Peptides against a protein of PDB entry 6DSZ. Designs and how they scored, part 161

Target 1, 361 residues: chain A of PDB entry 6DSZ
Amino acid sequence: NYVVTAQKPTAVNGCVTGHFTSAEDLNLLIAKNTRLEIYVVTAEGLRPVKEVGMYGKIAVMELFRPKGESKDLLFILTAKYNACILEYKQSGESIDIITRAHGNVQDRIGRPSETGIIGIIDPECRMIGLRLYDGLFKVIPLDRDNKELKAFNIRLEELHVIDVKFLYGCQAPTICFVYQDPQGRHVKTYEVSLREKEFNKGPWKQENVEAEASMVIAVPEPFGGAIIIGQESITYHNGDKYLAIAPPIIKQSTIVCHNRVDPNGSRYLLGDMEGRLFMLLLEKEEQMDGTVTLKDLRVELLGETSIAECLTYLDNGVVFVGSRLGDSQLVKLNVDSNEQGSYVVAMETFTNLGPIVDMCV

## One batch from the design tools (peptide; made by RFdiffusion4, then SolubleMPNN)

Design b2_p18_3_s4 (from b2_p18_3, 7 letters changed)
Fold by OpenDDE base, seed 4:
Structure b2_p18_3_s4 (fold): chain B 361 residues (1-361), chain A 18 residues (1-18)
Amino acid sequence: as target 1 above (361 residues)
Amino acid sequence: SEEERRRKALEEKAKAAK
């Protein structure tokens, strides 16, 4: 009996940072197919804390902190539509991952979207939004006392959503999304009424964006609004202000992932399909009334990494590059470039052994 | 059309979830 020790998955399909193990710990959470790896970020590097097996491929992994929680909770959705909210609990040497809530959010009717599963959390932790099927937006209200994740669907008139995020600083939960119709790609916003279980008109829309607009980044306060990433352009809109840049450097390869560096949304990492790492910078202007507005956008090439499936800024210029196609990396961002003009130095490389072909034995 | 049928089914489903 050859116990084929099932090789652990090494391809990264998601990563997130936050305070999951404690309020004080900075964690890196890595999704590798059905496995969740939990690390503490230390001055010495990544310290492994726990590895957790999930009952399916992780499709969504997001940290969130409901009001009155001391640390972040983890939302996971699997590719089989099993949803859970997880809590880290340590008592002495005993480490437990507690399921606070769970549910299956699969629908009997609906076409699975071609752009895959999208899961988003309202910044004020009012709800989770899920784009699972064309023409539906699923809402999971966040209730602390509910062990069962109950969801409802709202119809989307826009059948082909490309990406969606919750906006910051909105009185009601507000989504911003890129969608495609026969006329092209557009950006729209909706308010989500939890009470009426419907969409209301959002604060703004932008019709006829770039044809290859593929990502929405919600920008926190004080800027608010969203960044729309295309093939050729990066645009910002908050309802009052519109800015667009078309840096030639981004045309060379499609930007496929992003991560916020600064809590105030002043900087974002961008990764493209060639493994190029960029910094997107939001230049601020302070108005005479003390309001902060976006003055300009700029993109800087930092260097080259493994092709990122996901990026997450840790601390002190350290970035985790989660790769599905190549080796994942821990990289350092330097203030000064090297002789080759790169600001990126690889600190650690995590070998990707490739896709575990599920050899059904 | 098949698309219209799909839209109606989604609408009915959204109504049933309310």
Scores: peptide ipSAE 0.000, ipTM 0.337, DockQ to the pose 0.008
Fold by OpenDDE base, seed 3:
Structure b2_p18_3_s4 (fold): chain B 361 residues (1-361), chain A 18 residues (1-18)
Amino acid sequence: as target 1 above (361 residues)
Amino acid sequence: SEEERRRKALEEKAKAAK
C-alpha cells in the first residue's frame, strides 16, 4: 500500500489574525482547502503551532471572542455546510483543537448564491449570519452552553446579495448589505430579531450605489457605519454622514479583498486583481463636543504583491498576503518608499504548487 | 512605539498627498 502522501494544499483561500492560542499570542490562521494552519507571530517570523485537517473545504473562517472568553474562538464553515466553533487548548506540550459546537446548516431547498458562501459574526457575538442561498439569511444564535449549532432562516426580499456584514455599535444585531435589483445596486440595513426571527427596518439605506459595488466593510466605533467598495468609488455611510471618493487608481483593477489595520477602523488594506496593495485611510475630525466624525477618505498605493485572495495585518507593519493564484507572502510595509515608490518589501514567500487536484484514482 | 511612528508617518504622508 503506497501511502501516496498527498501533497498538502498550498493555495490559500482564507486567512485571519487574532488571539487563538492564548490571550497574549498573536496568531495567523491560514485556510488551505481542507487544511487549517496555525502560526504564532513572533519577532523572528511565523512559528508553526498546529495543522488541522477539516472535514471539507473551508469556505468561512472567522475569529470571534464571546463575552467571558479570554481568547478568540474560531468559526469555520465548510463548502458542504458543516459549521463548527473551535477552541485551542494546550496542556503542556499537548495541543488539542476542541470542537465547542458543530452543526450542518445546509438547506434542502434553496438556490446557492452566485457570489458564494458568506459568513459573518456579530461584533457583540450575539449571532452568526450566513448568506448561503438566494433570498435567505441564515442565523445561528450564539449560546455559550450550546454544543449544537442550531440555525433558522429569515427571508430576504433582496434575492441578489453581493456582500453583507454586521455593523458595529448597534443595540440589536444589524446587517448592512449590497444587493442588486433590475434598477442597479443598493445598500440596505436590517436589524435582526432573534426573538421574532425576522428583519426589522435598519437605521439607514443608500439606493443607487455604484453599479460594481462589491464589498461592505463594517467600521468600528466611534465612526460606525460601513464602507462600500466599488470599481470606481469608495463610499462611507453611517446613517448621518455620507462620503464618497473616486480615486482614478482603483479603476485599473477590481479590489477583491480587504483587512482592517487599526482596531478603531482608521486604516484598511485593500488588494486588487493585479496584486496591487492599497491603504484606505479614514481621516478623523474631532468636533467641539468631543465626538469623532469621519472627515475624509484616502487611498494610497503601497506597492505590489502576489494577487491576494485574503489579506491580514499582523503587527509592526507586517502583512500576510494569502494568495490562491500565486505565492503567498509575508510583506513589510515601510514608512519610506524605495526608488520605485513602493512601500512594500517581501520578507518571505510561500510557494504555491497549484490546486491539489484530488485525482480520485 | 515603532507602530506609532509608522502610523504618524502614514498620517503625515496622507496629509501631504492633499
Scores: peptide ipSAE 0.008, ipTM 0.378, DockQ to the pose 0.079; fails the geometry check
Fold by OpenDDE base, seed 5:
Structure b2_p18_3_s4 (fold): chain B 361 residues (1-361), chain A 18 residues (1-18)
Amino acid sequence: as target 1 above (361 residues)
Amino acid sequence: SEEERRRKALEEKAKAAK
């Protein structure tokens, strides 16, 4: 009997940063197929805390902090539509990952979307939104006392949603999404009524965006609104202000992932299909009344990394580059460039052994 | 059309989930 020790998956398919183990600890959470790895970020690097086996491939992994929680909770959705909310508990040396809530959110009817599963959380933790099927938006109300994740569907008229996010600073939970119709790609917003279980008209729309517009980034207050990333352009809209840039450097390769660096949404990391790492900067203008307005958008090439499936800024200029196609990396962002003009230095590399065919024997 | 059948099925499903 050759016990083929099933090699642990090494390809990263998701990563998030937050305060999961405690209010004070900075954590990196890494999804590797069915495995969740939990690290504490330290000055010495990543300290492993726990590995958790999930009941399927992790499709969505998001940290969120409901009102009255001291630390973040973890929402996970698997590719088989098993949803859970996880809490970290430690008592002395005993570590437990508690399921606060769970449910299966699979629908008997619906076409699975070709662009895959999208899961988003309202910044005010009122609901989770799921785009699982074309023409449906699934809502999971967040209730602290609910151990069963119950969901309902709202019909989307827009059948081909490319990406969707919840916006910040909205009285009602508001989604912003890129969709495609026969006329091209567009951006639309909807308010989500939990009471009526329907969409209301959102605050704004942007018709006829770039044909290859692929990502929505929700921008926190004070700016609010969203960034729309295309192949050739990056645009900002908040209902009142529109900005667009078309830096030639982004045309060379498709931007495929992003991560917010600053809590106020001043900077974002962008990764492309060539492993180029960019910084998107929101340039501020302070008005005489003390109001902060967005003046411009700027993109800077930082350097080259492994091809990112996901990016997450940790602390002190350290970035985790989660790669599915190559080795994952910890990289340092420097203030000064090297002789080659790169601001990126690899600190640690995590070997990707390729697609482990989980032969369930 | 197949699209209209799919639309109706989604409408019914969205209504049944209300």
Scores: peptide ipSAE 0.009, ipTM 0.374, DockQ to the pose 0.008
Fold by OpenDDE base, seed 2:
Structure b2_p18_3_s4 (fold): chain B 361 residues (1-361), chain A 18 residues (1-18)
Amino acid sequence: as target 1 above (361 residues)
Amino acid sequence: SEEERRRKALEEKAKAAK
């Protein structure tokens, strides 16, 4: 009797960092298909805390902190459209992952979007937004006492959304998205009315962005606005200020993931399809009136890693590189480059055994 | 068109969610 021990998934398809186990602990959460791994970040490295089996492939994994919560909650959406909000509870040595709320957000009518599932959370925790189907934006209002996740749909006129985020510093929840039409790619904003269950006109739009614009980064205050990443260009827009750079180094490979390093949005990690790791820097200009404006954008090549599916900055220049195609890594960012000009040093490597090929025997 | 039929179905679905 060969007990084929079902090999645990090793390919990473998502990662997030935050304060999930406690208010004080820094956690790394890793999605590996149907498995959630929870770590505490320590000076010695990653300490495993718990593994959780999910009832499906994790498609969205986001930490958020509703008003009055001491620690972060975890939103998960599966590829089968099962949504849940999870809370970590520890009582002595007993560790429980509690489902605060759950629901199925599948629609009977709709074409699944070709760019896959997108899930986003409003920075003020007013709602969750989901792009599951072309021409629909699903909203889950966040209510603390509701154990059942209720959702409604708003029609999107823009059928081909490439990426979408909630903006920071908006009175109403506001989405910013890249979409494609026959004329090219564009950026648009909408305010989301929970009351009327409709879109209102957003604060700004940018028509005719780069043809390969693929990613939206919402920038926190004081800058606000969004960064749009293409194949050849990186642009910033906040309604009042526009700035674009076209560093030749990014043309070599498509940027596929990002992570914010600084809480104020002054630095971002960028990963490309060749495993190159970049730092995107937002330079501040302080005005005499105390207003902070964006002076410039810079991109610096840090080094090479495994091809990132996801990136997360932990602390002290340590970065987790979650890889689907290669080995995941913990890397250290150094202030000084090595002899090869790299600022990146691999600290730990996590072997990826590849997709479990269902050998139909 | 098939696209217009799809658009109408999405509009009805968005209305039914109100």
Scores: peptide ipSAE 0.000, ipTM 0.348, DockQ to the pose 0.008

Design b2_p18_4_s1 (from b2_p18_4, 7 letters changed)
Fold by OpenDDE base, seed 2:
Structure b2_p18_4_s1 (fold): chain B 361 residues (1-361), chain A 18 residues (1-18)
Amino acid sequence: as target 1 above (361 residues)
Amino acid sequence: LASEEEEKKYLEELEESL
């Protein structure tokens, strides 16, 4: 009797950091297909706290902190369109993951988008936005007392959205997205009206961006705006300022993931399809009136890692490299390079056993 | 032609669903 112990999934398809277990704990949350792993980040490394089985493949996993919450809540959307908001609750040694709210957000009519499910949360926690289907933007209003996730759709004229984020510092929830039409790729913004359930004109647009523009990074205050990452260029726009760089080093491989290092958006990690790890730096200029403007963008090669599906800066220069294709890693960023010119040192490696091919024998 | 008609039909179905 070979008890085929169903091997737990090892391929990482998402990771996030925040304060989920408590206000003080720094957590790393890792999505591995249907499994959620919760760690506390310590000086000694990752301490496992809980593993949670989900009712489907995790497609979206985002931490957010509504007003009046002492710790972060977790939004999860599955590939089967089951949405939930989870809370960590500990009572002595008893650890429970509480479902604060849930719902199914599947529509009867809609073409699933080729670029997959995108889920985003407004930085002010007013709403969740979902791009599930071409030509629709789904909104889940965030209400504290609502156990049922109610959603509505807004018609999105742009059928081929590549990436979308909520912007920071906007009076109304404002999305920024890259889309493709027959003329190329473009960036547009919309304000989301919860009251009227419609889009209003956003603060800015940028027509004819790089043809391979693939990612939007929302930049927090004081800079605001967004970074658009392409194959050949990295651009910044905030409505008033435009800045672009085309560092030759990024042309070698497509950037596929990013993570913010500094809360003020001064630095971002970038990972490419070859497992190269970069730092994107936003240089500030302080004006005489005390306003902070973006002076320049720089990209620095840090070193090589496993091919990242997701990146998460933890603390003290420690980065989690979540890999789908290779082994996930915990790496240290050093100030000084090694003899090979790398600033990256592997601290721990997590073996990826590959996709469980259900060989129906 | 077929792609444009299919897209038009899809958009009509979306508008009816709102």
Scores: peptide ipSAE 0.484, ipTM 0.896, DockQ to the pose 0.009
Fold by OpenDDE base, seed 5:
Structure b2_p18_4_s1 (fold): chain B 361 residues (1-361), chain A 18 residues (1-18)
Amino acid sequence: as target 1 above (361 residues)
Amino acid sequence: LASEEEEKKYLEELEESL
């Protein structure tokens, strides 16, 4: 009897950075199929704190901080539509991961979307939004005392949503999404009414974006708005200002992931299907009245890494490259390039032993 | 591409579920 000790999954399918263990600790959380790994980021590297088994494959993993919480909470949605909100609790040497709320958010009627499960959290922590099925947007209100995650659906007229985010700086929770129709791809916004359980008209739209527009990045204040990533172009829109760039370097491979570096949204990491790492820079212009406007967008090639499924900036120019297809990496971004023009140095590599074929015997 | 009939049926089922 070869007890094939079920090899721990090594392929990374999600990563997030925040303050989960305490207000002061910087954490890296890594999703590896059904497992959540929690690390503290230190000057010496990643210190493991806890590993948690989940009730299914992690499909969404997002940190959020409700008003009056001292540290971040973790939202997880599994591929089987089990939702939970987790809290880290330490009592002396005892570490526990408490489920604050849970629920199953599966619908009886709904076509699972081709682009998979999307989960997003309002920046003001008013709601969680879920795109699970074509033509539906699921809302989970965030109430402090609710142990049961109750959700409702709003009808979304746009059946083929590619990506969706909540915008920053909106009076009501506002989504921005890329969708496809017979005329091409478009960007639209909706306000989400929790009271009426409906969509209201959002602040702006952009019809006829690039045909391969695939990602939405919500930009924090002072810029606000969104970045739309395509195959050939990167565009910015905030209702008042539109900017587009088409740097030839991004045409070589599809950008597949992104992560915000600066809290003010001035820089983003971009990863492509070839393992190239880019910096997207938002150049500011300060007006005489003290207002900050976006002057330009710029893309810089930083170097090469493993093919990223997810990216997260940690601190001090350190980036975690979560890879599904290759080895995950901890990399350092340098100010100066090496002789090859790379700003990227691998600090640590985490061997990916390949897909665990769950032989359901 | 779902047929126009399949898409119509799916939309009808969605509206009935809300």
Scores: peptide ipSAE 0.474, ipTM 0.904, DockQ to the pose 0.009
Fold by OpenDDE base, seed 4:
Structure b2_p18_4_s1 (fold): chain B 361 residues (1-361), chain A 18 residues (1-18)
Amino acid sequence: as target 1 above (361 residues)
Amino acid sequence: LASEEEEKKYLEELEESL
């Protein structure tokens, strides 16, 4: 009996930070294929709390806090379209992950999108949006007492969505997405009507963005709007203001992930395919009426890390670099650069043993 | 031609599913 101790997956395919275990605890949640690892972020580093086996490969993992919840809930979607909302519950030493709601969101008809599964949550927790298939946008209404995740589809005319996010500060849930058509890549917005189960015209659009525009970042208030990241350019749009930069440094490698550093959206981490870590800075201008507007965008090279699949800012300049291709890292961002001009110091490295080739013997 | 017909067919199937 060769007990092939199935080696635990080490490649990270998602990470998120929030308050999952309690209102006070800062958590790092790491998705490693079918496994969810839960850590508490401490001054001493990452403290493991729980590991959870999921019924499939985690495709989406997002924390959200519905109104009246003391702590964050976890939305998970698997690659087999099993959706769940999880709650952490501790009673003394007993730790349980409770499924508050679940459902299968697979459709009988639908072409799986080339850019894979996208799952997003409305910042006001009104709905979850899913781009699973070309030409469909799936909506899961977020109702407190519903143990069954009910979803409906809305027809999305734009077949080739590249990335999609919910915008902040919108009266109705509003998506912003990059899509491709025969004329190139474009940005569009739609309002989502839960009542009518349809899209309404969004507040703005931007036709003919950069051909390699690949990511949408929803910017919180007070700025609002979205950042569009391409190969050569970074653009901001909020309906009233447009700003674009083309820093030569980002042309060297494709930016593949991002994470918000400041709650107000003043700074973002960007990771590229070479493991370069950048800071995107939103320079504010305070208007005479007390409104805050975006004055400028800047990109600064921080240093080099493992190639990030996902990034998450923890606290105190500590960043988790989740890597699929290399070792994941806990890194410190310093205010001052070292002699090599790097602001990044590796604190801890988590060995990636590579893809578990399931040798089905 | 084939890609446009396949896309048209997919859209028709998609609309019937809604």
Scores: peptide ipSAE 0.485, ipTM 0.896, DockQ to the pose 0.009
Fold by OpenDDE base, seed 1:
Structure b2_p18_4_s1 (fold): chain B 361 residues (1-361), chain A 18 residues (1-18)
Amino acid sequence: as target 1 above (361 residues)
Amino acid sequence: LASEEEEKKYLEELEESL
């Protein structure tokens, strides 16, 4: 009996940080193809808690906390359009991952988008948004008692969406997205009406952004608005304020992932295709009325890591670098640079054995 | 021509599905 120990996937295709196991525990969740690994972040490092097998490749993995929940719930969407909401339950030593809701969100008609599946959650947990197909935006209303994930589509006139996020601080759920048309790339906003199942005009738009604008970052209050990351530029817009920078250092390699460091959105990690790690800083200006406005944007090179597919800030300057192409890493951000000018120190490296070629025997 | 007709057909099918 050859026990073909099915090699566990080692390539990371997603990671998130939050409070999934309890209100007090800080967790790292790692997606490795069809596997979800759950860790507790401790002063001693990552403690493994549970591994979960999923019925398909994980395409979206997001933590969210509905009003009145003590801990985060996990939304997962697979590449085969199976959606679920998971809850962690512990009773003594017994650990269960409970499916609170599930559904298949595949449509019969729709062209799968070239930029792949995008899944986003409204910061106020009113809905999940899915960009699965060109010209459609799928909405899953979030209701506490709903065991069946029901979705509806809204027609999106912009066929070529590059990236989309929900904005913070909006009375109605509001999306901000980069799209491409024959005239170039643009940023637009829409309000999502759950009642009417339609888009309303959003608070702002920005036509003719950078041609290679690829990512939207929703900025929390007090700043609000969004950051748009391109190949050559980083721009901020909130409807009232616009600011753009073009730091020469980002032109050397394409930024491919980001993660918020501070809850107030004052700092973000950026990773590029060469494994360079940056800090994006939002400088505040306090007005005489006590309002906080964005003064400036800065980018600082921190150092080099494995090529990140995903980044997540844990705590105390520790960052998980999830890599698909190389070894994943746990790294420490230091205040002072080393002799080479790097602020990054590798704490742990997780060997990537490469793609498991499923040899169909 | 073929690309525009294919795109038009896709949009028509999409609208009929809503």
Scores: peptide ipSAE 0.479, ipTM 0.895, DockQ to the pose 0.009

